# Designs tried in a protein design run: peptides against a protein of PDB entry 5LHZ. Part 56

Target 1, 78 residues: chain A of PDB entry 5LHZ
Amino acid sequence: QLLKSVFVKNVGWATQLTSGAVWVQFNDGSQLVVQAGVSSISYTSPNGQTTRYGENEKLPDYIKQKLQCLSSILLMFS

## One batch from the design tools (peptide; made by RFdiffusion4, then SolubleMPNN)

Design b2_p16_4_s2 (from b2_p16_4, 6 letters changed)
Fold by OpenDDE base, seed 3:
Structure b2_p16_4_s2 (fold): chain B 78 residues (1-78), chain A 16 residues (1-16)
Amino acid sequence: as target 1 above (78 residues)
Amino acid sequence: SVDLQALLQKVQRFLE
């Protein structure tokens, strides 16, 4: 269930879920789901393939870039 | 609800 959705210019939509997760739908069709208390993050590519990454994994640069963007979005929510 | 500070900290850990 959705709590709050915000439009982020040049990024996409970010939604707070009742589960405690934040769901970002990027303009390029990719998605990120991040939830506190879970050891992994979820990335969905534009083709619909979902990959979970652990905190100790080496992330692809494009994922890091999206996470940095998410960091900025989280600051917007506050 | 969402704990934004906890999420922010988690994201920062992934970016380390």
Scores: peptide ipSAE 0.737, ipTM 0.935, DockQ to the pose 0.843
Fold by OpenDDE base, seed 1:
Structure b2_p16_4_s2 (fold): chain B 78 residues (1-78), chain A 16 residues (1-16)
Amino acid sequence: as target 1 above (78 residues)
Amino acid sequence: SVDLQALLQKVQRFLE
């Protein structure tokens, strides 16, 4: 279930879920889900493939870029 | 609501 969705110019949509997760739908068609209390993050590519990453894994640069973007979005929510 | 501070901390851990 959705709590709140916000439009982020030049990025896409960011949604807070009742589960405690934040779900970002990027303009390029990719998605990122981050939830506190869970050890991994979820990335879905534009073609629909989903990959989960742990904190100690080396992330692809494009994932790091999206996480940095998410960080900025989270600051907007505050 | 979500715990935004916890989420921020988590994201930062992934970016380290």
Scores: peptide ipSAE 0.736, ipTM 0.935, DockQ to the pose 0.795
Fold by OpenDDE base, seed 4:
Structure b2_p16_4_s2 (fold): chain B 78 residues (1-78), chain A 16 residues (1-16)
Amino acid sequence: as target 1 above (78 residues)
Amino acid sequence: SVDLQALLQKVQRFLE
């Protein structure tokens, strides 16, 4: 369930979920879900393939860039 | 609302 959705210019949509997660839908069609208290993050590619990454895994650079973007969005919500 | 500070900290850990 959705709590709040905001449009972020040149990025896409960011939504707070009742689960405690934040869901970002990027303009390139990819998606990112991050939830506190869970050891992994969820990335969905534009073709719909979903992959979960642990904190100690080596992340692809394109995912790191999207996480940096998410960090900026979270600061904007504060 | 969600705990935005906790989420921010989690994201920072992934970026270390």
Scores: peptide ipSAE 0.737, ipTM 0.935, DockQ to the pose 0.754
Fold by OpenDDE base, seed 2:
Structure b2_p16_4_s2 (fold): chain B 78 residues (1-78), chain A 16 residues (1-16)
Amino acid sequence: as target 1 above (78 residues)
Amino acid sequence: SVDLQALLQKVQRFLE
C-alpha cells in the first residue's frame, strides 16, 4: 500500500510504502525498490524484467546512477 | 513512517 508519493522533476515518482520500502518509478520506465532490513534491492527494467542485487555484488553503472539519484531523493525526504 | 536514515545508509553501502 502507498503511504506518500512525490513527483521528482526530471526523475519520475518516488513513493513511500507501508512496508517500509521506497519505490521509485523513473521516467525511462524502470523501477527501483529499496527497503531497510532486507539484504537486497529490486530493479525492474523498462521491459518488465526484475532483478534483485545483494550489497556485495558488483552493480551495473546504470544501476549505481539510479541508486545515487535515490540517495538524493531520500535526503530531500528528511 | 519509513526509516529514511536506515534506507540512506543501505543505499550508501550498495554504492561503496
Scores: peptide ipSAE 0.734, ipTM 0.934, DockQ to the pose 0.780

Design b2_p16_4_s3 (from b2_p16_4, 6 letters changed)
Fold by OpenDDE base, seed 4:
Structure b2_p16_4_s3 (fold): chain B 78 residues (1-78), chain A 16 residues (1-16)
Amino acid sequence: as target 1 above (78 residues)
Amino acid sequence: SVDLQALLEKVQSFLK
């Protein structure tokens, strides 16, 4: 279930889920899910490929960039 | 609602 969706200019949509996750749908077609209580994050590329990353993994730079963006979005929600 | 602070800390952890 969706709790709240916010349009973020030049980024896409960010949605809070009842699961405790935040789901970001980027304009480039990629998606990012970060959820409380889950030790990994989920990234879906524009072609639909989903990859999960753990905290101790080396992330691709483009993922880091999107996570930085997500940080800003989370601050917007606050 | 979502625990935004927890999520923020998690994201920051991934960025270290």
Scores: peptide ipSAE 0.685, ipTM 0.920, DockQ to the pose 0.719
Fold by OpenDDE base, seed 2:
Structure b2_p16_4_s3 (fold): chain B 78 residues (1-78), chain A 16 residues (1-16)
Amino acid sequence: as target 1 above (78 residues)
Amino acid sequence: SVDLQALLEKVQSFLK
């Protein structure tokens, strides 16, 4: 279930879910889900392929960039 | 609501 959705200019949409997750839908068609209590993150590429990454895993730079963007979004929610 | 601080710390952990 959706809790709150916000439009982020030049980024996309960010949605808080009742599950404790934040779901970002980026303008490039990719998606990122980060959830409290879950040790991995979920990235969906524009072509629909979903990959989960663990906290100790080396991330592709483009994923790191998305996460940095998400960090900024989380800060603006508070 | 979502624990934004916890999520922020999680994301930052992934970026270390």
Scores: peptide ipSAE 0.683, ipTM 0.919, DockQ to the pose 0.713
Fold by OpenDDE base, seed 1:
Structure b2_p16_4_s3 (fold): chain B 78 residues (1-78), chain A 16 residues (1-16)
Amino acid sequence: as target 1 above (78 residues)
Amino acid sequence: SVDLQALLEKVQSFLK
């Protein structure tokens, strides 16, 4: 279930879920899910392919960029 | 509510 959805200009939508996750839907069609209590993050590419990344795993730069964006969004939620 | 601080720290950890 959804708790709160926020429109982020030039980014997309960010939603807090009852699961403790934050779900970001980017304008380019990609998605990120970061969830409390889960050691991995989920990235979905515009074509719908989902990949999970562990904390110690090397991330593609394009994902790092989106995570940096998510970091800024989380700060806005507070 | 979501623990935003915990999520922030998690995201930052992934960026290290």
Scores: peptide ipSAE 0.684, ipTM 0.919, DockQ to the pose 0.699
Fold by OpenDDE base, seed 3:
Structure b2_p16_4_s3 (fold): chain B 78 residues (1-78), chain A 16 residues (1-16)
Amino acid sequence: as target 1 above (78 residues)
Amino acid sequence: SVDLQALLEKVQSFLK
């Protein structure tokens, strides 16, 4: 279930879920989900492929960029 | 609501 969705200019939509997750839907069609209490993050590419990454994995740069964007969003909500 | 600070720290840990 959705708690709150906010439009983020030049990024897309960021949604807080009742699960404790934050879900970002980027303008390029990709998605990122980060959830409290879960050791992995979920990235969905524009073509719909979903991959989960652990905290100690080396991430592709494009995913790091999305995570940095999410970090900025979280800071804006603080 | 969600614990934004906890999520922020989680995201930052992935960026190390």
Scores: peptide ipSAE 0.685, ipTM 0.920, DockQ to the pose 0.708

Design b2_p16_4_s4 (from b2_p16_4, 7 letters changed)
Fold by OpenDDE base, seed 3:
Structure b2_p16_4_s4 (fold): chain B 78 residues (1-78), chain A 16 residues (1-16)
Amino acid sequence: as target 1 above (78 residues)
Amino acid sequence: SVDLQKLLEKVQSFLK
């Protein structure tokens, strides 16, 4: 279930889920899901391929960029 | 939101 969905200009949609996760659907078709209490994050590429990354894992630069964007979104929700 | 702060801290930890 969805708690709140917010349109973010030049980014896409960010949604808070009842599970406590935040789901970002980027304009390029990619997606990020981050949830407190879960040690990994989920990235889905535009082609639908999903990859989970651990906190100590080396991240691709494009993932880091999207995570930085997500950080800004979370600050907006605050 | 406390939950949002926890999420922010998590994301920031991934960026370290």
Scores: peptide ipSAE 0.659, ipTM 0.897, DockQ to the pose 0.639
Fold by OpenDDE base, seed 1:
Structure b2_p16_4_s4 (fold): chain B 78 residues (1-78), chain A 16 residues (1-16)
Amino acid sequence: as target 1 above (78 residues)
Amino acid sequence: SVDLQKLLEKVQSFLK
């Protein structure tokens, strides 16, 4: 279930879920999900391919950029 | 409710 969805200028939509997750739908068609209690994050590319990344895994730069964006969004929610 | 602080810390951890 959705708790709250916000439009983020030049980014896309960010949604808080009752599961404790935050779901970002980027304008480029990619998606990012970060969930409380889950040690991995989920990235879905525009072509629909989903990849899970662990905390100690080396991330592609474009993922880091999106995570940095998510960080800003989370600060926005607070 | 979502624990935004914990999520923020998680994201920051991934960025380190």
Scores: peptide ipSAE 0.656, ipTM 0.898, DockQ to the pose 0.730
Fold by OpenDDE base, seed 2:
Structure b2_p16_4_s4 (fold): chain B 78 residues (1-78), chain A 16 residues (1-16)
Amino acid sequence: as target 1 above (78 residues)
Amino acid sequence: SVDLQKLLEKVQSFLK
C-alpha cells in the first residue's frame, strides 16, 4: 500500500499510498490523510481519535496549520 | 501514481 515515504525535517514522515492518498505522520503523534476523489480529509489526534472533515466545514486552527504544512510538502513532491 | 496536483488543489480548497 506504500508507494514512497519521505522524511520531512521538523515535521515528520509523508507517504504516498497506492490508493491515491497522501499520509502525513507528524512528530507530535498526529496524522493527516488526504485522498483524491474523496470529499473529506482524515485527522487522527495524538491520542488516537480520528475525525473526518468535509470541505465546507470550519476547521480548527491547528488543523489548518497542518494542512498548510501538507500543502508545502505536496509542492515538494512535484 | 498519485495525482499530486489534484491533492494540492483539494488541500488549498480546505484552507479557503
Scores: peptide ipSAE 0.656, ipTM 0.897, DockQ to the pose 0.741
Fold by OpenDDE base, seed 5:
Structure b2_p16_4_s4 (fold): chain B 78 residues (1-78), chain A 16 residues (1-16)
Amino acid sequence: as target 1 above (78 residues)
Amino acid sequence: SVDLQKLLEKVQSFLK
């Protein structure tokens, strides 16, 4: 279930879920899901392929860029 | 509601 969705200019949409997750849908068609209590993050590419990354994994630079964007969004919500 | 502080800390940990 969705709690709140916010339009983020030049980024896409960010949604808070009742599960405790934040779901970002980027304009390029990719998605990120981050959830409290879960040790991994979820990235979905524009073609729909989903990859989960653990806390100790080295991330691709493009994922880090999206996570930095998500960090900024979370700060906006606070 | 979402615990934004916990999520922020999680995201930041992935960026270290």
Scores: peptide ipSAE 0.657, ipTM 0.898, DockQ to the pose 0.751

Design b2_p16_5_s1 (from b2_p16_5, 7 letters changed)
Fold by OpenDDE base, seed 5:
Structure b2_p16_5_s1 (fold): chain B 78 residues (1-78), chain A 16 residues (1-16)
Amino acid sequence: as target 1 above (78 residues)
Amino acid sequence: SLISEIRELLKSLKPF
């Protein structure tokens, strides 16, 4: 279930879920889902492929960029 | 890591 969604200029939408997760839908069609109680994050590419990344693995640069963007969003609401 | 940092931020997150 969704709690609230906010529009982020030049990024897309960020949504809080009742599970405690945050779901970001980027303008390029990709998505990120992060949750405090889960040690991995979920990335969905524009074509719908979903990949999970753990805390200790090397991340593609484009994933790092999206995570930095997400970090900035979370800092705005912390 | 970026993921660990984000998970920590989630713990202090306010309602949007």
Scores: peptide ipSAE 0.716, ipTM 0.934, DockQ to the pose 0.784
Fold by OpenDDE base, seed 1:
Structure b2_p16_5_s1 (fold): chain B 78 residues (1-78), chain A 16 residues (1-16)
Amino acid sequence: as target 1 above (78 residues)
Amino acid sequence: SLISEIRELLKSLKPF
């Protein structure tokens, strides 16, 4: 279930879920889902392919960039 | 790690 969505200029939409997850829908059509109680993140590419990344693995640069963007969003609401 | 840092930020997250 969705709790609240916020529009983020030049990024897209960020949504809090009742599960505690944060779901970001980027303007390029990609998506990220993160949750404190889960050790991995979920990235969905614009073509709909979903990949999970663990906290100890090497990340593609484009994933790092979107995670940095997510960090900025989270800091805004911390 | 970057993911670990994000998970920590989630713990202190306020409602949007």
Scores: peptide ipSAE 0.712, ipTM 0.933, DockQ to the pose 0.753
Fold by OpenDDE base, seed 4:
Structure b2_p16_5_s1 (fold): chain B 78 residues (1-78), chain A 16 residues (1-16)
Amino acid sequence: as target 1 above (78 residues)
Amino acid sequence: SLISEIRELLKSLKPF
């Protein structure tokens, strides 16, 4: 279930889920789902492919960029 | 790691 969604200019939408997860829908059509109690994140590319990344693995630069963007979003609400 | 940092931020996240 969705709790609340916020529009982020030049980024897209960030949504809090009742599970505690945060779901970001980027303008490029990609998506991230992150959750405090889960050691991995979920990234869905614009073409619909979903990949999970663990917290100790090497990340593609474009994932890092999106995570950094997400970090900035989260800081606004922490 | 970046993901670890995100997870830490999530722990203190308030409602949007």
Scores: peptide ipSAE 0.712, ipTM 0.933, DockQ to the pose 0.791
Fold by OpenDDE base, seed 2:
Structure b2_p16_5_s1 (fold): chain B 78 residues (1-78), chain A 16 residues (1-16)
Amino acid sequence: as target 1 above (78 residues)
Amino acid sequence: SLISEIRELLKSLKPF
């Protein structure tokens, strides 16, 4: 299910999945999963709680920051 | 939105 993982300094690990999703494991223990064909993202907090966020809802600032970080990672591989 | 922008980036993503 995992294609390849890359270490990102000061961020954590980013992994491409066979599903087409990208999975980021942040240094703080949180995680993001995003996929082009899915309108929502998945965030898992360090305590293991998972929340899905849609394109049209208000996002917590800490989620926005992690998404901005993810955007920077994706741009490196585009 | 941030999520839609990320989804667009994923469409042009190359292998890591």
Scores: peptide ipSAE 0.715, ipTM 0.934, DockQ to the pose 0.773

Design b2_p16_5_s2 (from b2_p16_5, 7 letters changed)
Fold by OpenDDE base, seed 4:
Structure b2_p16_5_s2 (fold): chain B 78 residues (1-78), chain A 16 residues (1-16)
Amino acid sequence: as target 1 above (78 residues)
Amino acid sequence: SLISEIRELLKSLPPF
C-alpha cells in the first residue's frame, strides 16, 4: 500500500510504502525499491527486467547512479 | 556500501 508520493524534478516520483520501503519511479522508466529491513534492493529496468542487488556486491554504474540519486532524495527529506 | 548508506537513511526517514 502507498502512503505518499513526492514529485522530484528531473528524477521522477518517490513513494513511501506502508512496508517502510521507498519506491522510486524514474523518468526513464526504471524503478528502485529499497527498504531498511531488507539487505537487498530491487531495480527494474525500463524494459521491465527486475534484478536484486545485495549490499556487498559490485553494482553496475547505472545502478550506482540511481542509488546516489536516491541518497540525495532521502537526504532532502530527512 | 552504497546500499548500506541508503538503508541507514531509510531508518530515520520521516513521512514525506
Scores: peptide ipSAE 0.694, ipTM 0.929, DockQ to the pose 0.816
Fold by OpenDDE base, seed 5:
Structure b2_p16_5_s2 (fold): chain B 78 residues (1-78), chain A 16 residues (1-16)
Amino acid sequence: as target 1 above (78 residues)
Amino acid sequence: SLISEIRELLKSLPPF
């Protein structure tokens, strides 16, 4: 379930879920879901394919860019 | 890591 969504200019939407996760829907159609109690994050590509990444994995550059963007969003709202 | 840093930020994130 959704708690609240915020619009992020030139990025997309960030939503807090009742699970404690944050769900980002980027303007390019991709998505990230991150949750403090879960060691992996999920990335969904614009075509709907979902991949999970662990915190010790080597990440593709495009994933790093999305995560850096998410980090910036969280810092803005903290 | 980026993921670990984000997870730490989530722990103290206030309601939007």
Scores: peptide ipSAE 0.690, ipTM 0.928, DockQ to the pose 0.807
Fold by OpenDDE base, seed 3:
Structure b2_p16_5_s2 (fold): chain B 78 residues (1-78), chain A 16 residues (1-16)
Amino acid sequence: as target 1 above (78 residues)
Amino acid sequence: SLISEIRELLKSLPPF
């Protein structure tokens, strides 16, 4: 369930879920879901395919870029 | 790792 959503200029929307997860919906239609208590993140491509990545896994460059963007978002709101 | 860094930020993230 949604807790709160905020608009992030030039990025999209970031939503806190009641679970504690943060759900980012990027302008390109892709999505990330991250949660402190879960060691993996989920990426959903614009076509709706979802992939989970572990914190010790080699990441595609486009995933790294999305995660860097997410990191910046979190720093802005911290 | 980048994921670990994000998870650490989430631990102290205030409500939006």
Scores: peptide ipSAE 0.694, ipTM 0.929, DockQ to the pose 0.806
Fold by OpenDDE base, seed 2:
Structure b2_p16_5_s2 (fold): chain B 78 residues (1-78), chain A 16 residues (1-16)
Amino acid sequence: as target 1 above (78 residues)
Amino acid sequence: SLISEIRELLKSLPPF
């Protein structure tokens, strides 16, 4: 299921999955899963609660911040 | 949107 994991300083770990998804494990204990073929993202809070967010819904600021962080990671590796 | 932008970046992402 896992292809490769990359350590990202001051962020955490980013892992490519065989599904095509990218799984980010942040230092604060939260997690994010995104995939090109899926219109929603999955966010897991540090306490283990998972929420899915769609492309067109209003996002909490802390989710936006995680996505901005992920964007910078992807640009760095592209 | 942020999510759509992420998805576009994923399309051309090389292996880590």
Scores: peptide ipSAE 0.692, ipTM 0.928, DockQ to the pose 0.835

Design b2_p16_5_s3 (from b2_p16_5, 7 letters changed)
Fold by OpenDDE base, seed 2:
Structure b2_p16_5_s3 (fold): chain B 78 residues (1-78), chain A 16 residues (1-16)
Amino acid sequence: as target 1 above (78 residues)
Amino acid sequence: SLISEIRELLKKLPPF
């Protein structure tokens, strides 16, 4: 399922999956999974609770912050 | 939206 993982300083690890998704494992123990063609994202908190958020939902600020971080990573690799 | 913007970036993402 994993293609390649990249260490991102002060963030954690970013991994491309064979599905086309990008999986980020943050230093605080939380995780994000995002994929083109899928309208929702998956967030897993450090305690292991997973929540999906749609693109039309109001997002908690801490989710927005992690998504902004991911956006910056993607721009760097593009 | 933020999620939509990220999805568009993913479409342009080369292999790591």
Scores: peptide ipSAE 0.653, ipTM 0.920, DockQ to the pose 0.788
Fold by OpenDDE base, seed 1:
Structure b2_p16_5_s3 (fold): chain B 78 residues (1-78), chain A 16 residues (1-16)
Amino acid sequence: as target 1 above (78 residues)
Amino acid sequence: SLISEIRELLKKLPPF
């Protein structure tokens, strides 16, 4: 279930879910889902392919960039 | 790690 969505300029939409997850839908069509109680994150590419990444694995640069963007969003609301 | 840092930020995130 969705709780609330916020428009983020030059990024897209960030949505809080009842699970506690944050779902970001980027303008380029990619998506991230992160949740405090889950050690992995989910990235979906614009073509719909989804990959999960653990907190101790090496991340592709494009994933790091999306996560850095997410970090900025979270800091904006904190 | 970056993911760990984000998870910590989520823990203190207020409702949007």
Scores: peptide ipSAE 0.687, ipTM 0.927, DockQ to the pose 0.790
Fold by OpenDDE base, seed 4:
Structure b2_p16_5_s3 (fold): chain B 78 residues (1-78), chain A 16 residues (1-16)
Amino acid sequence: as target 1 above (78 residues)
Amino acid sequence: SLISEIRELLKKLPPF
């Protein structure tokens, strides 16, 4: 269930869910779902493929880029 | 890790 969505210029939309998760819909069509109480993240590619990544897992660069972007967003809203 | 950092930020995140 959605709480609120915010538009982020040159990024896309970030939505808080009632679960506490943050759902980011990037302009390129990819998506991230992250949640403090869950050790893994969910990434959905523009093609619709969803992959879970653990916090100690080696991440592809494009995932790192998205996460760094998300980090910046979260810092802005903190 | 990036994910750990994100999780820490989420803990501090107020409502949008």
Scores: peptide ipSAE 0.661, ipTM 0.921, DockQ to the pose 0.830
Fold by OpenDDE base, seed 5:
Structure b2_p16_5_s3 (fold): chain B 78 residues (1-78), chain A 16 residues (1-16)
Amino acid sequence: as target 1 above (78 residues)
Amino acid sequence: SLISEIRELLKKLPPF
Protein backbone atom coordinates (compact mmCIF):
# COMPACT_ATOMS: atom_id res chain seq x y z
CA GLN B 1 0.00 0.00 0.00
CA LEU B 2 0.98 3.60 -0.65
CA LEU B 3 1.21 6.14 2.15
CA LYS B 4 2.03 9.35 0.34
CA SER B 5 3.73 10.57 -2.81
CA VAL B 6 5.77 13.72 -3.20
CA PHE B 7 6.72 15.43 -6.44
CA VAL B 8 10.41 16.19 -6.87
CA LYS B 9 11.18 18.79 -9.52
CA ASN B 10 13.32 17.51 -12.39
CA VAL B 11 13.39 14.03 -10.84
CA GLY B 12 9.94 12.51 -10.63
CA TRP B 13 7.91 11.11 -7.74
CA ALA B 14 8.94 9.63 -4.41
CA THR B 15 6.44 7.47 -2.55
CA GLN B 16 6.46 6.01 0.95
CA LEU B 17 4.98 2.53 1.20
CA THR B 18 3.36 0.97 4.25
CA SER B 19 6.18 -1.59 4.20
CA GLY B 20 8.63 1.19 5.04
CA ALA B 21 10.06 1.20 1.54
CA VAL B 22 10.58 4.29 -0.56
CA TRP B 23 9.70 4.02 -4.22
CA VAL B 24 11.10 6.55 -6.68
CA GLN B 25 9.68 6.86 -10.16
CA PHE B 26 12.14 8.84 -12.25
CA ASN B 27 11.16 10.97 -15.21
CA ASP B 28 13.20 8.75 -17.52
CA GLY B 29 10.88 5.87 -16.72
CA SER B 30 13.22 4.04 -14.38
CA GLN B 31 12.39 3.17 -10.78
CA LEU B 32 14.16 2.48 -7.49
CA VAL B 33 12.82 0.76 -4.41
CA VAL B 34 14.78 0.82 -1.15
CA GLN B 35 13.90 -0.38 2.33
CA ALA B 36 15.80 -0.19 5.61
CA GLY B 37 15.16 -3.81 6.51
CA VAL B 38 16.34 -5.19 3.18
CA SER B 39 20.03 -5.28 2.29
CA SER B 40 19.39 -4.98 -1.45
CA ILE B 41 17.75 -2.38 -3.66
CA SER B 42 15.51 -2.88 -6.66
CA TYR B 43 16.10 -1.03 -9.92
CA THR B 44 13.64 -1.19 -12.79
CA SER B 45 14.78 0.07 -16.17
CA PRO B 46 12.46 1.97 -18.51
CA ASN B 47 11.85 -1.25 -20.43
CA GLY B 48 10.56 -2.93 -17.28
CA GLN B 49 13.55 -5.11 -16.45
CA THR B 50 14.10 -5.35 -12.71
CA THR B 51 17.48 -6.01 -11.11
CA ARG B 52 18.39 -6.29 -7.45
CA TYR B 53 21.70 -4.98 -6.17
CA GLY B 54 23.33 -5.82 -2.85
CA GLU B 55 25.11 -3.28 -0.69
CA ASN B 56 28.51 -4.85 -1.34
CA GLU B 57 28.19 -5.03 -5.12
CA LYS B 58 29.97 -2.87 -7.63
CA LEU B 59 27.22 -0.75 -9.14
CA PRO B 60 26.90 0.61 -12.67
CA ASP B 61 27.50 4.35 -12.83
CA TYR B 62 23.93 5.08 -13.89
CA ILE B 63 22.67 3.25 -10.80
CA LYS B 64 25.07 5.20 -8.59
CA GLN B 65 23.74 8.43 -10.06
CA LYS B 66 20.16 7.49 -9.26
CA LEU B 67 21.13 6.41 -5.75
CA GLN B 68 22.88 9.74 -5.22
CA CYS B 69 19.70 11.44 -6.38
CA LEU B 70 17.66 9.34 -3.95
CA SER B 71 20.10 10.15 -1.16
CA SER B 72 19.59 13.85 -1.88
CA ILE B 73 15.82 13.40 -1.75
CA LEU B 74 16.00 11.63 1.60
CA LEU B 75 18.29 14.28 3.05
CA MET B 76 15.90 16.95 1.78
CA PHE B 77 13.02 15.43 3.74
CA SER B 78 14.94 14.41 6.86
CA SER A 1 28.29 1.96 0.51
CA LEU A 2 25.63 4.07 -1.15
CA ILE A 3 23.00 1.45 -0.41
CA SER A 4 24.00 1.22 3.25
CA GLU A 5 23.93 5.00 3.58
CA ILE A 6 20.49 5.19 2.01
CA ARG A 7 19.19 2.49 4.34
CA GLU A 8 20.42 4.51 7.30
CA LEU A 9 18.69 7.61 5.97
CA LEU A 10 15.45 5.65 5.63
CA LYS A 11 15.53 4.84 9.34
CA LYS A 12 15.40 8.56 10.11
CA LEU A 13 12.92 9.57 7.41
CA PRO A 14 9.75 11.25 8.63
CA PRO A 15 6.42 10.91 6.84
CA PHE A 16 6.25 12.82 3.59
Scores: peptide ipSAE 0.686, ipTM 0.927, DockQ to the pose 0.810

Design b2_p16_5_s4 (from b2_p16_5, 7 letters changed)
Fold by OpenDDE base, seed 3:
Structure b2_p16_5_s4 (fold): chain B 78 residues (1-78), chain A 16 residues (1-16)
Amino acid sequence: as target 1 above (78 residues)
Amino acid sequence: SLISEIREMLKTLPPF
């Protein structure tokens, strides 16, 4: 369930879920879901394929870039 | 890690 969604200029939409997770829907159609109580994050590509990444694994550069963007979003709303 | 940093930020994130 959704708590609230906010439009982020030049990024897309960021939504807080009742679970405590943050769901980001990027303009390119990709998505990220991160939750404080879960050690892995999920990335969904524009074609709908979802991959989970753990805290200690090596991440693709494009994932790092999306995560850095998410970090900036969180900083903006902190 | 970057993921860890983000998760830490989520712990204190206020409602949007």
Scores: peptide ipSAE 0.738, ipTM 0.939, DockQ to the pose 0.812
Fold by OpenDDE base, seed 4:
Structure b2_p16_5_s4 (fold): chain B 78 residues (1-78), chain A 16 residues (1-16)
Amino acid sequence: as target 1 above (78 residues)
Amino acid sequence: SLISEIREMLKTLPPF
């Protein structure tokens, strides 16, 4: 369930879920879901493929970029 | 890690 969605200029939408997760819908059509209580993140590419990444594995650069973007969003609201 | 850092931030994130 959704709590609240906020529009982020040049990024897309960030939504808090009742689970505590943050769901980002990027302008390029990709999506990212991160939750404090879950050690892995979920990334969905624009073509709809979803991949989970663990916190200790090597990440593709484009994932790192999305995560850095997310960190900036979180700083904005912290 | 980057993911760990994000998760730590989420722990104290207030409602949007």
Scores: peptide ipSAE 0.739, ipTM 0.939, DockQ to the pose 0.823
Fold by OpenDDE base, seed 1:
Structure b2_p16_5_s4 (fold): chain B 78 residues (1-78), chain A 16 residues (1-16)
Amino acid sequence: as target 1 above (78 residues)
Amino acid sequence: SLISEIREMLKTLPPF
């Protein structure tokens, strides 16, 4: 269930879910889902393939870039 | 880690 969505210039949309997760839909068609109580994050590529990444594993550079973008979004609202 | 840091930020995130 969705709580609220906010438009982020040059990024896309960020949505808070009732679960506490934050769902980012990027302009390039990719998506990220992160939740404080879940140790892994979910990345969906533009082709619809979803991959989960744990907090202790090596991340692809493009994932790091998306996560850094998410960090900037969170700082905007913190 | 980057993921851990983001998760910590989510713990205190207010409604958008």
Scores: peptide ipSAE 0.739, ipTM 0.939, DockQ to the pose 0.795
Fold by OpenDDE base, seed 2:
Structure b2_p16_5_s4 (fold): chain B 78 residues (1-78), chain A 16 residues (1-16)
Amino acid sequence: as target 1 above (78 residues)
Amino acid sequence: SLISEIREMLKTLPPF
C-alpha cells in the first residue's frame, strides 16, 4: 500500500500510496489524504475524527492552510 | 479551487 515516505521539516511526513494518493501526517497529529482521481479529500483530526471535503464546498481555514502546505510540499518535488 | 489545483499537481508528481 505504501510506496515511499518522505520527512518534511517542520511539517511531518508525506507518503505516496500505491493507489496514487498522497498521505500527509502532520506534526499536530492530523492527517490529509488527496488523490488525483478522487474529487474529495480526507482530513483526520488529532482526535481521530475523519471528514471528507469536496472541491466545491466551503472549507474551514485550517483545512485551507493544510492544503496550502501540501501544495508547497508538492512543489518541492516537481 | 485549492483541491482541484492540488489534484492537478498530483497528476504529474514523480515518485518520492
Scores: peptide ipSAE 0.739, ipTM 0.939, DockQ to the pose 0.845

